# Ledger of designs, part 38: peptides against a protein of PDB entry 8PQO

Target 1, 252 residues: chain A of PDB entry 8PQO
Amino acid sequence: VLLKEYRVILPVSVDEYQVGQLYSVAEASKNETGGGEGVEVLVNEPYEKDGEKGQYTHKIYHLQSKVPTFVRMLAPEGALNIHEKAWNAYPYCRTVITNEYMKEDFLIKIETWHKPDLGTQENVHKLEPEAWKHVEAVYIDIADRSQVLSKDYKAEEDPAKFKSIKTGRGPLGPNWKQELVNQKDCPYMCAYKLVTVKFKWWGLQNKVENFIHKQERRLFTNFHRQLFCWLDKWVDLTMDDIRRMEEETKRQ

## One batch from the design tools (peptide; made by RFdiffusion4, then SolubleMPNN)

Design b1_p11_7_s1 (from b1_p11_7, 6 letters changed)
Fold by OpenDDE base, seed 1:
Structure b1_p11_7_s1 (fold): chain B 252 residues (1-252), chain A 11 residues (1-11)
Amino acid sequence: as target 1 above (252 residues)
Amino acid sequence: SVMENILRSAL
């Protein structure tokens, strides 16, 4: 098991981020051709549990069409089905990813708290002290080009170049996080993303767990760079606007 | 879901 807490600081409020995240997810999904193929939505319902109230989703990703024919032919039953269970009780979110074949030997869990701070809270997910001492805290700086792969870099998605016309935020210089403290009119937040990866297979555990973390970090970095650089597209939208956009996307 | 696009981009 490998645990890392990714802390993503953004010059947006917790309330703004709720809209921006949903918009950016929808926009990224539109840009990915074929993203709807092989996704089955089993459950999409409100839930209430242990004082947490939100939306529960259960999706299956069928990977049969995304792997070579020889892999599909040799794959055990359930090996190419990935289950995603998500509890969205913003500002808290939990996602659990499992595989039918691997069962308890495979787990990706992503737990996120969105807080109106600069990533200074320790153990925001309230882990036991013994578990918390094994968590690596990883700061993602959306302005740091060195954290972006050259193949993923786009100038229009560079926070160090972008300036929001609507809000005046950006460009983000090397010391932008420190400057936020002095900018009374600029909101800020941190997404604390505790990622738990378990891949229990002899000889491959560390390799696969590290690989998954590398992919998650890459995804979080690129996504939040996009979210910030798309600020002018979503900052004036309401949650009702987002819901309408999601409904329109489901009809296509 | 926010995570759905995460998985789609990873997969």
Scores: peptide ipSAE 0.065, ipTM 0.795, DockQ to the pose 0.196; fails the geometry check
Fold by OpenDDE base, seed 2:
Formats: structure tokens, C-alpha cells, sequence
Structure b1_p11_7_s1 (fold): chain B 252 residues (1-252), chain A 11 residues (1-11)
């Protein structure tokens, strides 16, 4: 098991982020070809549990069309089906990813708290001390180009170049996080993303777990760079606007 | 969830 807590600091409020996240997810999904192919939505309903209220989703990702034919032919039953269960109770979110074939030997869990701070809270997910000592805290700096793969880099999605017309935020210089403390008019937040990866397969555990973390980090980095650079597109939207957009997208 | 859509982009 490999645990890392990714801390993504953004010059937006927790309330703004809720809109921006939903917008950016929708936009990113439109840009990906085949994003709906092989996705089965089993459940999409409100839930209430232990005082937590939110939206529960259960999706199956059928990867049969995304792998070479020979892999599909050799893959055990269920090996190419990934289950994603998600509890979205913003500002808290939890996603659990499992595989039918691997069962208990495979787990990706992503737990996120969105807090109005600069990533200074320790153990926000309230792990036991013995577990917390094994968590690596990883700060993602959306302005740091060195954290972005060359193949993922787009100038229009570079926070170090972007200036929001509507809010005046950006561009984010090398010391932007430190400067936020002095900018009383600029809201900020941190997404604390505790990622638990378990891949129990002899000889491959560390390789796969590290690989998954690398992909998650890449994803979080690129996504939040987009979210910030798209600020002028979503900052004036309401949650009702987002809901309407989601409904319109479902009808297409 | 927001993360679901992120995973779609990653898969």
C-alpha cells in the first residue's frame, strides 16, 4: 500500500472551486474522444450517511475496447472492468476504484477535503498516527512548469501566463503562494487529496503503485492548471448554471 | 463525482 496526500493550492475560494471543478470536468470530458465509451452508470443518486449528504455514483469502466485484441483475449473475466464508487459531499469527496478480477488485491481510494487554507493542515483526513506517518505529503504547484510533462504543456493552460480578466488573478509567479497571504482580496484554498493505492501482486506491487501515483499526480496537476486558466469561463456561473449544463450534456 | 470525470480523462 502506498499513500500520498496531494495538496493542491489554488487562488480560488472553496465555493468557487465547486463550480470550477464541475465546469472543468465537463470541459475536459468534451475534449476527450470516447470519454463515454465503455462507461456504464449503475447508480447516480443522493445519499445520506453518518451526517454526510451528497451524491453517490457507481460507474463501471469497461476497458475491453481500450486494450489490444490480444490483451482482451487473454484477460481473465472481470479483469477489464473497473468499478468506481464515488461519494460527492462537497467539500468532502471520496472515490473508490476496484477491479472485479483483483478484488481485495487492488484498490485506489481518493479522499479529498477542500479547505480555505494554504495546505497547512496536517492529517486533515484524521488517519491514525501509525497510518499518517506513512503518508507522503506532495505539494502540487500549478504554476511550476517543471511539474508538467512537455507533452501535456499548453500555453493557454499555463497559470504562469494566464491573467483572469474577470477577477484580476494571475499570472502566477514563482512566489505566488507566498504573495497570496498579502493579497486580502484574493481567495485561496487547498484540495487535500489523500490517495491510497493498493496493488497486491508479487513482484509488481511497488512498480504499479508508484505508476498509479504518478498518473494521479499528472492528472491533478493538469486538471488544476486547466481549472485556473478557465477561471473567466466559470467564475460567474452558479451551481444552477452547472446543473443546467450537465442536463443539456446528458441530452446530447 | 468530480473525480469520476477526472478518471475518464485518465483512462
Amino acid sequence: as target 1 above (252 residues)
Amino acid sequence: SVMENILRSAL
Scores: peptide ipSAE 0.067, ipTM 0.798, DockQ to the pose 0.190; fails the geometry check
Fold by OpenDDE base, seed 3:
Structure b1_p11_7_s1 (fold): chain B 252 residues (1-252), chain A 11 residues (1-11)
Amino acid sequence: as target 1 above (252 residues)
Amino acid sequence: SVMENILRSAL
């Protein structure tokens, strides 16, 4: 098991981020070639549990069309089905990813708290002290180009070049996080993303767990760079606007 | 969902 807490600081409020995240997810989904092919939505319903109220989703990703024929022919039943269960109770979110074949030997869990701070809270997910000792804190700086792979880099998605016309935020210089403290008019938040990866296959555990974390970090970095650089597209939208856009996208 | 893009980018 490998645990890391990714801390993503953004020059937006927690309330703004709720809109921006949903917009950016929808926009990124449109940009991905191949759409929702092989994605089955089993459940999409409101839930209420232990004082937590939000939206629950259960999706299955069928990978049969995405692997070579020989892999598909040799794969045992359920091996190419990935289940994603998500509880979205913003500002808290939890996603659990499992595989039918691997059962308890495979787990990706992503738990996120969105807080109006600069990533200074320790153990925001309230882990047991012994478990917390094993968590690596990883800060993602969306302005740091060195954290972006050359193949992922786009100038139009570079926070160090972007300036919001609507809000005046950006470009983000090397000391942008320190400058936020002095700018009373600029809101800020941190997304605390605790990622738990378990891959219990002998001889491959460390390699696969580290690989998954590398992919998650890459994803979080690119996504939040996009979210910020798209600020002018979503900052004036309401949650009702987002819901309407999601409904329109489902009809296409 | 945020995660659908996450999985597509991770896979």
Scores: peptide ipSAE 0.057, ipTM 0.786, DockQ to the pose 0.203
Fold by OpenDDE base, seed 4:
Structure b1_p11_7_s1 (fold): chain B 252 residues (1-252), chain A 11 residues (1-11)
Amino acid sequence: as target 1 above (252 residues)
Amino acid sequence: SVMENILRSAL
């Protein structure tokens, strides 16, 4: 098991982020060709459990069409079905990813707290001390180009170049986080993303777990760069606007 | 979703 807590600081409020996240997810999904192909939504319902209230989703990602034929032919039953269970109780979110074939030998869990701070809270997910000592804290700086793969880099998604016309935020210079402390009118937040990766296969655990973390980090980096650079597109939207957009997207 | 992006990036 490999645990890392990714801390993504953004010059947006927790409330703004709720809109921005939903918008950016929707936008990213539109930009991807074949979006939704092989995705089965089993459950999408409100939930209330243990004082947590939000939206529960259970999706299956069928990878059969996305892998080479020889992989599909050799894959055991259920090996190409990935289950995503998500509890969205913003500002808290939890996603659990499992595989039918691997069962308990494979787990990706992503637990996110969105807090109105600069990533300074320790153990925001309230892990046991013994577990917490094994968590690596990883800061993602959305302005740091060195954290972005060259193949993922887009100038229009570069926070170091973007300036929001609507809010005046950006561009984010090398010391933007330090400067933000002095900007009383600029909101900020941190997404604390505790990622637990388990891949129990002798000789491959560390390799696969590290690989998955690398992909998660890449995803979080790119996504939040987009979210910030799309600020002017979503900052004036309401949650009702987002809901309408989601409904429109479901009809396409 | 986060998963969709992961899957798309991995494939």
Scores: peptide ipSAE 0.049, ipTM 0.773, DockQ to the pose 0.167

Design b1_p11_7_s2 (from b1_p11_7, 6 letters changed)
Fold by OpenDDE base, seed 1:
Structure b1_p11_7_s2 (fold): chain B 252 residues (1-252), chain A 11 residues (1-11)
Amino acid sequence: as target 1 above (252 residues)
Amino acid sequence: SVLESIRRSAL
């Protein structure tokens, strides 16, 4: 098991981020050709549990069309089905990813708290001390170009170049996080993303767990760069606007 | 990657 807590600081409020995240997910999904192929939504309903209230989703990603034919032919039953269960009780979210074939030997869990701070809280997910000492805290700086792969870099998605016309935020210089403290009119937040990766296959555990973390970090970095650079597209939207956009996308 | 695509749709 490999645990890392990714802390993503953004010059947006917790309330703004709720809209921006949903918009950016929808936009990113539109830009990916075939993103709807092989996705089955089993459940999408409100839930209440242990004082937590939110939206529960259960999706199956059928990967049969996403792998080479020889892999598909040799894959055991259920090996190419990925289950995603998500509990969205913003500002808290939890996603659990499992595989039918691997059962208890495979788990990706992503737990996120969105807090109005600069990533200074320790153990925000309230792990036992013994578990918390094994968690690596990883700060993602959306303005740091060195954290972005050359193949992923786009100038229009560079926070160091972007300036929001609607809010006046940006561009983000090398010391932008320190400067936020002095900017009374600029809100800020941190997404604390505790990622638990478990892959219990002898000889491959460390390799696969590290690989998955590398992909998650890459995703979080690119996504939040997009979210910030798309600020002018979503900052004036309401949650009702987002819901309408989601409904329109489901009908296409 | 497939995982990145899955995660983007999950966010």
Scores: peptide ipSAE 0.065, ipTM 0.790, DockQ to the pose 0.549; fails the geometry check
Fold by OpenDDE base, seed 2:
Structure b1_p11_7_s2 (fold): chain B 252 residues (1-252), chain A 11 residues (1-11)
Amino acid sequence: as target 1 above (252 residues)
Amino acid sequence: SVLESIRRSAL
């Protein structure tokens, strides 16, 4: 098991982020080809449990069409079916990813708290001390180009170049986080993303667990760079506007 | 989350 807590600091409020996240997801989905291929939505409904209220989704990703024929032919039953269960109770979110074949030997869990701070809270997910001591805290700096793969880099999605016309935020210089503390007119938040990866396979555990974390970090980095650079597109949107956009995207 | 689902849809 490999645990890391990714802390993404953003010059937006928790309330703004809710809109921005949904917008950016919708926008990113438009840019992805085949986003709905092999995806089965089993459940999409409101839930209420233990004082948590939000939206629950259960999806199955059927990867049979996304792998070479020989892999599909050799794959054990259920090996190419990925289950995603997600509880979205913003500002708290939880996603659990499992595989039918590996059962208890495979888990990706992503738990996110969105807090109006600069990533200074320790153990926001309230792990036991013994578990918390094994968690690596990883700060993602959306302005740090060195954290971005060359193939992922786009100048129009570079927070170090972007200036929001509507809010005046940006560009984010090398010391933007330190400077933000002194900017009383600029809101900020941190997304605390605790990622638990378990892959119990002899000889491959560490390799796969580290690989998955690398991919998650890449995803979080790129997504939040986009979210910030698209600020002027979403900052004036309401949740009703977002809902309309989601419905339009679903029809495409 | 929807974000995680996007990643997998891109696989």
Scores: peptide ipSAE 0.079, ipTM 0.808, DockQ to the pose 0.184; fails the geometry check
Fold by OpenDDE base, seed 4:
Structure b1_p11_7_s2 (fold): chain B 252 residues (1-252), chain A 11 residues (1-11)
Amino acid sequence: as target 1 above (252 residues)
Amino acid sequence: SVLESIRRSAL
């Protein structure tokens, strides 16, 4: 098991982020070729449990069409079906990813708290002390180009170049986080993403777990760069606007 | 969703 807590600081409020996240997810999904292909939504309903109230989703990602034919032919039954169970109780979210074939031997859990701070809280997910000792805190700086793979880099998604016309936020210089403290009118937040990865396969555990973390980090980095650079597109949207957009997307 | 992002990264 490999645990890392990714802390993504953004010059947006927790309330703004709720809109921005939903918008950016929708927008990113539109930009993907074959969006929705091989995705089966089993459940999408409100839930109330243990004081959490939000939206529960259960999706199956059928990867059969996404892997080479030889992989598909050799893959055990269920090996190419990924289950995503997500509890979205913003500002808290939890996603659990499992595989039918691997069962208990494979787990990706992503638990996110969105807090109006600069990533200074320790153990925001309230892990047991012994468990917390094993968590690496990883700060993602959306303005740091060195954290972005060259193949992922887009100038229009570079926070170091973007300036919001609507809010005046950006561009984010090398010391933007420090400067943010002095900007009383600029809101900020941190997304604390505790990522638990388990891949119980002798000899490959560490390699696969580290690989998955690398992919998650990449995803979080790119996504939040987009979210910020799309600020002018979503900052004036309401949650009702987002809901309409989601409904329109479901009809496509 | 995170899986959508994983799916994107797997492409």
Scores: peptide ipSAE 0.047, ipTM 0.779, DockQ to the pose 0.171; fails the geometry check
Fold by OpenDDE base, seed 3:
Structure b1_p11_7_s2 (fold): chain B 252 residues (1-252), chain A 11 residues (1-11)
Amino acid sequence: as target 1 above (252 residues)
Amino acid sequence: SVLESIRRSAL
């Protein structure tokens, strides 16, 4: 098991982020050609449990068309089906990813708290002290180009170049986080993403767990760079606007 | 990647 807490600081409020996240997820999904192929939505319903109220989704990703024929032919039943269960009770979110074949030998869990701070809270997910000792805190700086792979870099998605016309935020210089504290008119937040990766296959555990974390970090970095650089597209939208856009997208 | 497409829907 490999645990890391990714802390993503953004010059937006927790309330703004709720809109921006949903917009950016929708936009990023549109940009992925074939990204929705083989996705089955089993459940999409409101839930209420232990004082937590939100939206529950259960999706299956069928990977049969995404792997070579020889892999598909040799794959055991359920091996190419990935289950994603998500509980969205913003500002808290939880996603659990499992595989039918690997059962308890494979788990990706992503738990996120969105807080109106600069990533200074320790153990925001309230882990037991012994478990918390094994968590590496990883800060993601959306303005740091060195954290972005050359193949992922786009100038139009560079926070160090972008300036929001609607809000005046950006560009984000090397000391943008420190400067943010002195700018009373600029809101800020941190997304605390606790990522638990479990891969129990002998001889491959460390390699696969580290690989998955590398991919998650890459995703979080690119996504939040996009979210910020798309600020002018979503900052004036309401949650009702987002819901309308989602319904319109479902009909296409 | 497949993982990237999966994760974009999970965010």
Scores: peptide ipSAE 0.073, ipTM 0.793, DockQ to the pose 0.588

Design b1_p11_7_s3 (from b1_p11_7, 5 letters changed)
Fold by OpenDDE base, seed 2:
Structure b1_p11_7_s3 (fold): chain B 252 residues (1-252), chain A 11 residues (1-11)
Amino acid sequence: as target 1 above (252 residues)
Amino acid sequence: SVMEAILRSRL
C-alpha cells in the first residue's frame, strides 16, 4: 500500500473551485478522444449517509476495446473491468476504484477535502497516527513548469504566463504562493487529495503502485493548470449555469 | 470523481 496526500494550492475560492472543476472536467473531456468510450454508468443518484449529502456515481470502465486483441483474449474474466464508485459531497469527495478480477488485491482510493487555506493542515482526512506517519505529503505547484512533462506542456495552459482579465489573477511567478498571502483580494484554497493505492501482486506491487501515483500526480497537475488558465471562461458561471450545461450535454 | 474518470478514459 502506498499513500500520498497531494496538496494543490490554487488562487481561487472553495466556492469558485466547485464551478471551475465541473467546467474544466467537461472541457477536458471534450478534448479527449474516446472520452466515455467503454464507460457504463450504473448509478448516478443523490445520496445521504452519516451526515454526508451529495451525488453518488458508479461507473464501469470496460477496457476490452483499449487493449490489444491478444491481451483481451488472454485476460481473465473481469480483469478488464474497472469499477469507479464516487461520492461527491463537495467540498468533500471520495472515489474508490476496484477491479473485478483483482478484488481485494487492487484498490485506488482518492479522498479530497477542499479547504480555504494554503495547504497547511495536517491529517485533514483524520487518519490514525500510525497510518498518517506513512503518508507522503506532495505539494503540487501549478506554476512550476518542471513538474510538467514536455508532451503535456501547452503555453496557453501555463499559469506562469496566464493573466485573468476578469479577475486580474496571474501570472503566477515562482513565489506566487508566498505573495498570495499578502494579496487580501485574492482568494485561495487547497485541494487535499489523499490517494491510497494498493496493488497486491508479487513482484509488481511497488512498481505498479508508484506508477499509479505518478499518473495521478500528472493528472492533478495538468488538470489544475487548465482550471486556472480557463478562469475567465468559468469564473462568471454559477452552479446553476453548470447544471444547465450538464443537462444540455446529456441531451446531445 | 469526474477527474479520476478522465484518467480512466485515457487507458
Scores: peptide ipSAE 0.074, ipTM 0.799, DockQ to the pose 0.184; fails the geometry check
Fold by OpenDDE base, seed 5:
Structure b1_p11_7_s3 (fold): chain B 252 residues (1-252), chain A 11 residues (1-11)
Amino acid sequence: as target 1 above (252 residues)
Amino acid sequence: SVMEAILRSRL
């Protein structure tokens, strides 16, 4: 098992982020080729549990069409079906990813708190002390080009070059987080993403767990760079606007 | 979440 807490600081408010995240997810999904072809939605309903109130979703990702033919032919039954269960109670969210074939030997859990701070809270997910001491805190700086793979880099998605016309935020210089403390008019937040990865196959555990973390980090980095650089597209939208956009997309 | 779904679609 490998645990890391990714902390993503953004020059937006917690309330703004709720809109920006939903918008950016929708845009990113449109840019993916064949991303929705193998997705089955089993459950999509409101929930209330342990004082938490939100939306619960259960999806199955059928990967049979997304892997080479020889992999599909050799794959055991259930090996190419990924289950995603998500509890969205913004500003808290939890996602649990499992596989039918591997059962308890495979788990990806992503738990996120969105807080109006600069990533300074320790153990925001309230782990036991013995568990917390094994968590690596990883800061993602959306302005740091060195954290972006060359193949992922786009100038139009570079926070170090972008300036918001509507808000005046950006571009983000090398010391933007330190300078933000002195800017009373600019809101800020941190997304604390605790990622738990378990892959219990002898000889492959560490390799696969580290690989999954690298992919998660890559996703979080690129997504939040996009979210910030798309600020002018979503900052004036309301949650009602987002809901209407989602309904319109479903009708298409 | 949809964000995690995008990652899985790329793998």
Scores: peptide ipSAE 0.072, ipTM 0.794, DockQ to the pose 0.186; fails the geometry check
Fold by OpenDDE base, seed 3:
Structure b1_p11_7_s3 (fold): chain B 252 residues (1-252), chain A 11 residues (1-11)
Amino acid sequence: as target 1 above (252 residues)
Amino acid sequence: SVMEAILRSRL
């Protein structure tokens, strides 16, 4: 098991982020050709548990069409089905990814708290001390180009170049986080993303767990760079606007 | 789902 807590600081409020995240997810999904192929939505319903209230979703990603024929023919039953269970109770979110074949030997869990701070809280997910001591804290700086792969880099998604017309935020210089404290009119927040990766296959555990973390970090970095650089597209939208957009998309 | 977008981008 490999645990890392990714902390993403953004020059937006927690309330703004709720809109921006939903917008950016929708936009990113549109940009991916063939996205949604083999996705089955089993459950999409409200939930209430232990004082947590939100939306629960259960999706299955069928990978049969995404692997070579010989892999599909040799794959054990359930091996090519990925289950995603998500509890969205913003500002808290939890996603659990499992595989039917691997059962308890495979787990990706992503738990996120969105807090109106600069990533200074320790153990925001309230882990036991013994577990918390094994968590690596990883700070993602959306303005740091060195954290972005060359193949992922786009100038229009570079926070160090972007200036928001509507809010005046950006561009983000090398010391933008330190300067943020002195800018009373600029809100800020941190997404604390605790990522738990378990891949219990002999000889492959460390390699796969580290690989998955690398991919998650890459995803979080690119996504939040996009979210910020798309600020002018979503900052004036309300949650009602987002809901209407989602409903319209479902009808298409 | 944030993860759906993520998974679609990866796969």
Scores: peptide ipSAE 0.059, ipTM 0.789, DockQ to the pose 0.191
Fold by OpenDDE base, seed 4:
Structure b1_p11_7_s3 (fold): chain B 252 residues (1-252), chain A 11 residues (1-11)
Amino acid sequence: as target 1 above (252 residues)
Amino acid sequence: SVMEAILRSRL
């Protein structure tokens, strides 16, 4: 098991982020070819548990069409079906990813708290001390180009170049996080993403777990760079606007 | 979450 807490600081408020996240997810999904192919939504309903209220989703990602034919032919039954269970109770979210074939030997859990701070809270997910001591805190700086793969880099998605016309935020210089403290009119938040990866396969555990973390980090980095650089597109949207957009997307 | 789904869509 490998645990890392990714802390993504953004010059937006927690409330703004809720809109921006939904917008950016929708936009990113549009940019992906075949984004809806092979996705089965089993459950999408409100939930209430232990004082937590939100939306529960259970999706199956059928990867049969996304892998080479020889992989599909050799893959055991259920090996190419990924289950995603998500509890979205913004500002808290939990996602559990499992695989039918690997069962308990494979787990990706992503738990996110969105807090109006600069990533200074320790153990925001309230882990037991013995568990928390094994968590590596990883800060993602959306302005740091060195954290972006060259193949992922786009100038229009570079926070170091972007300036929001609507808000005046950006561009983000090397010390932008420190400068936020002096800018009373600029909101900020941190997304604390605790990622738990379990791949219980002898000889491959560490390799696969580290690989998955690398991919998650890459995703978080790119996504939040986009989210910020798309600020002018979503900052004036309301949650009602987002809901309408989602409904329109479902009809397509 | 839908965010994580984006990663899987690229697989």
Scores: peptide ipSAE 0.079, ipTM 0.801, DockQ to the pose 0.184; fails the geometry check

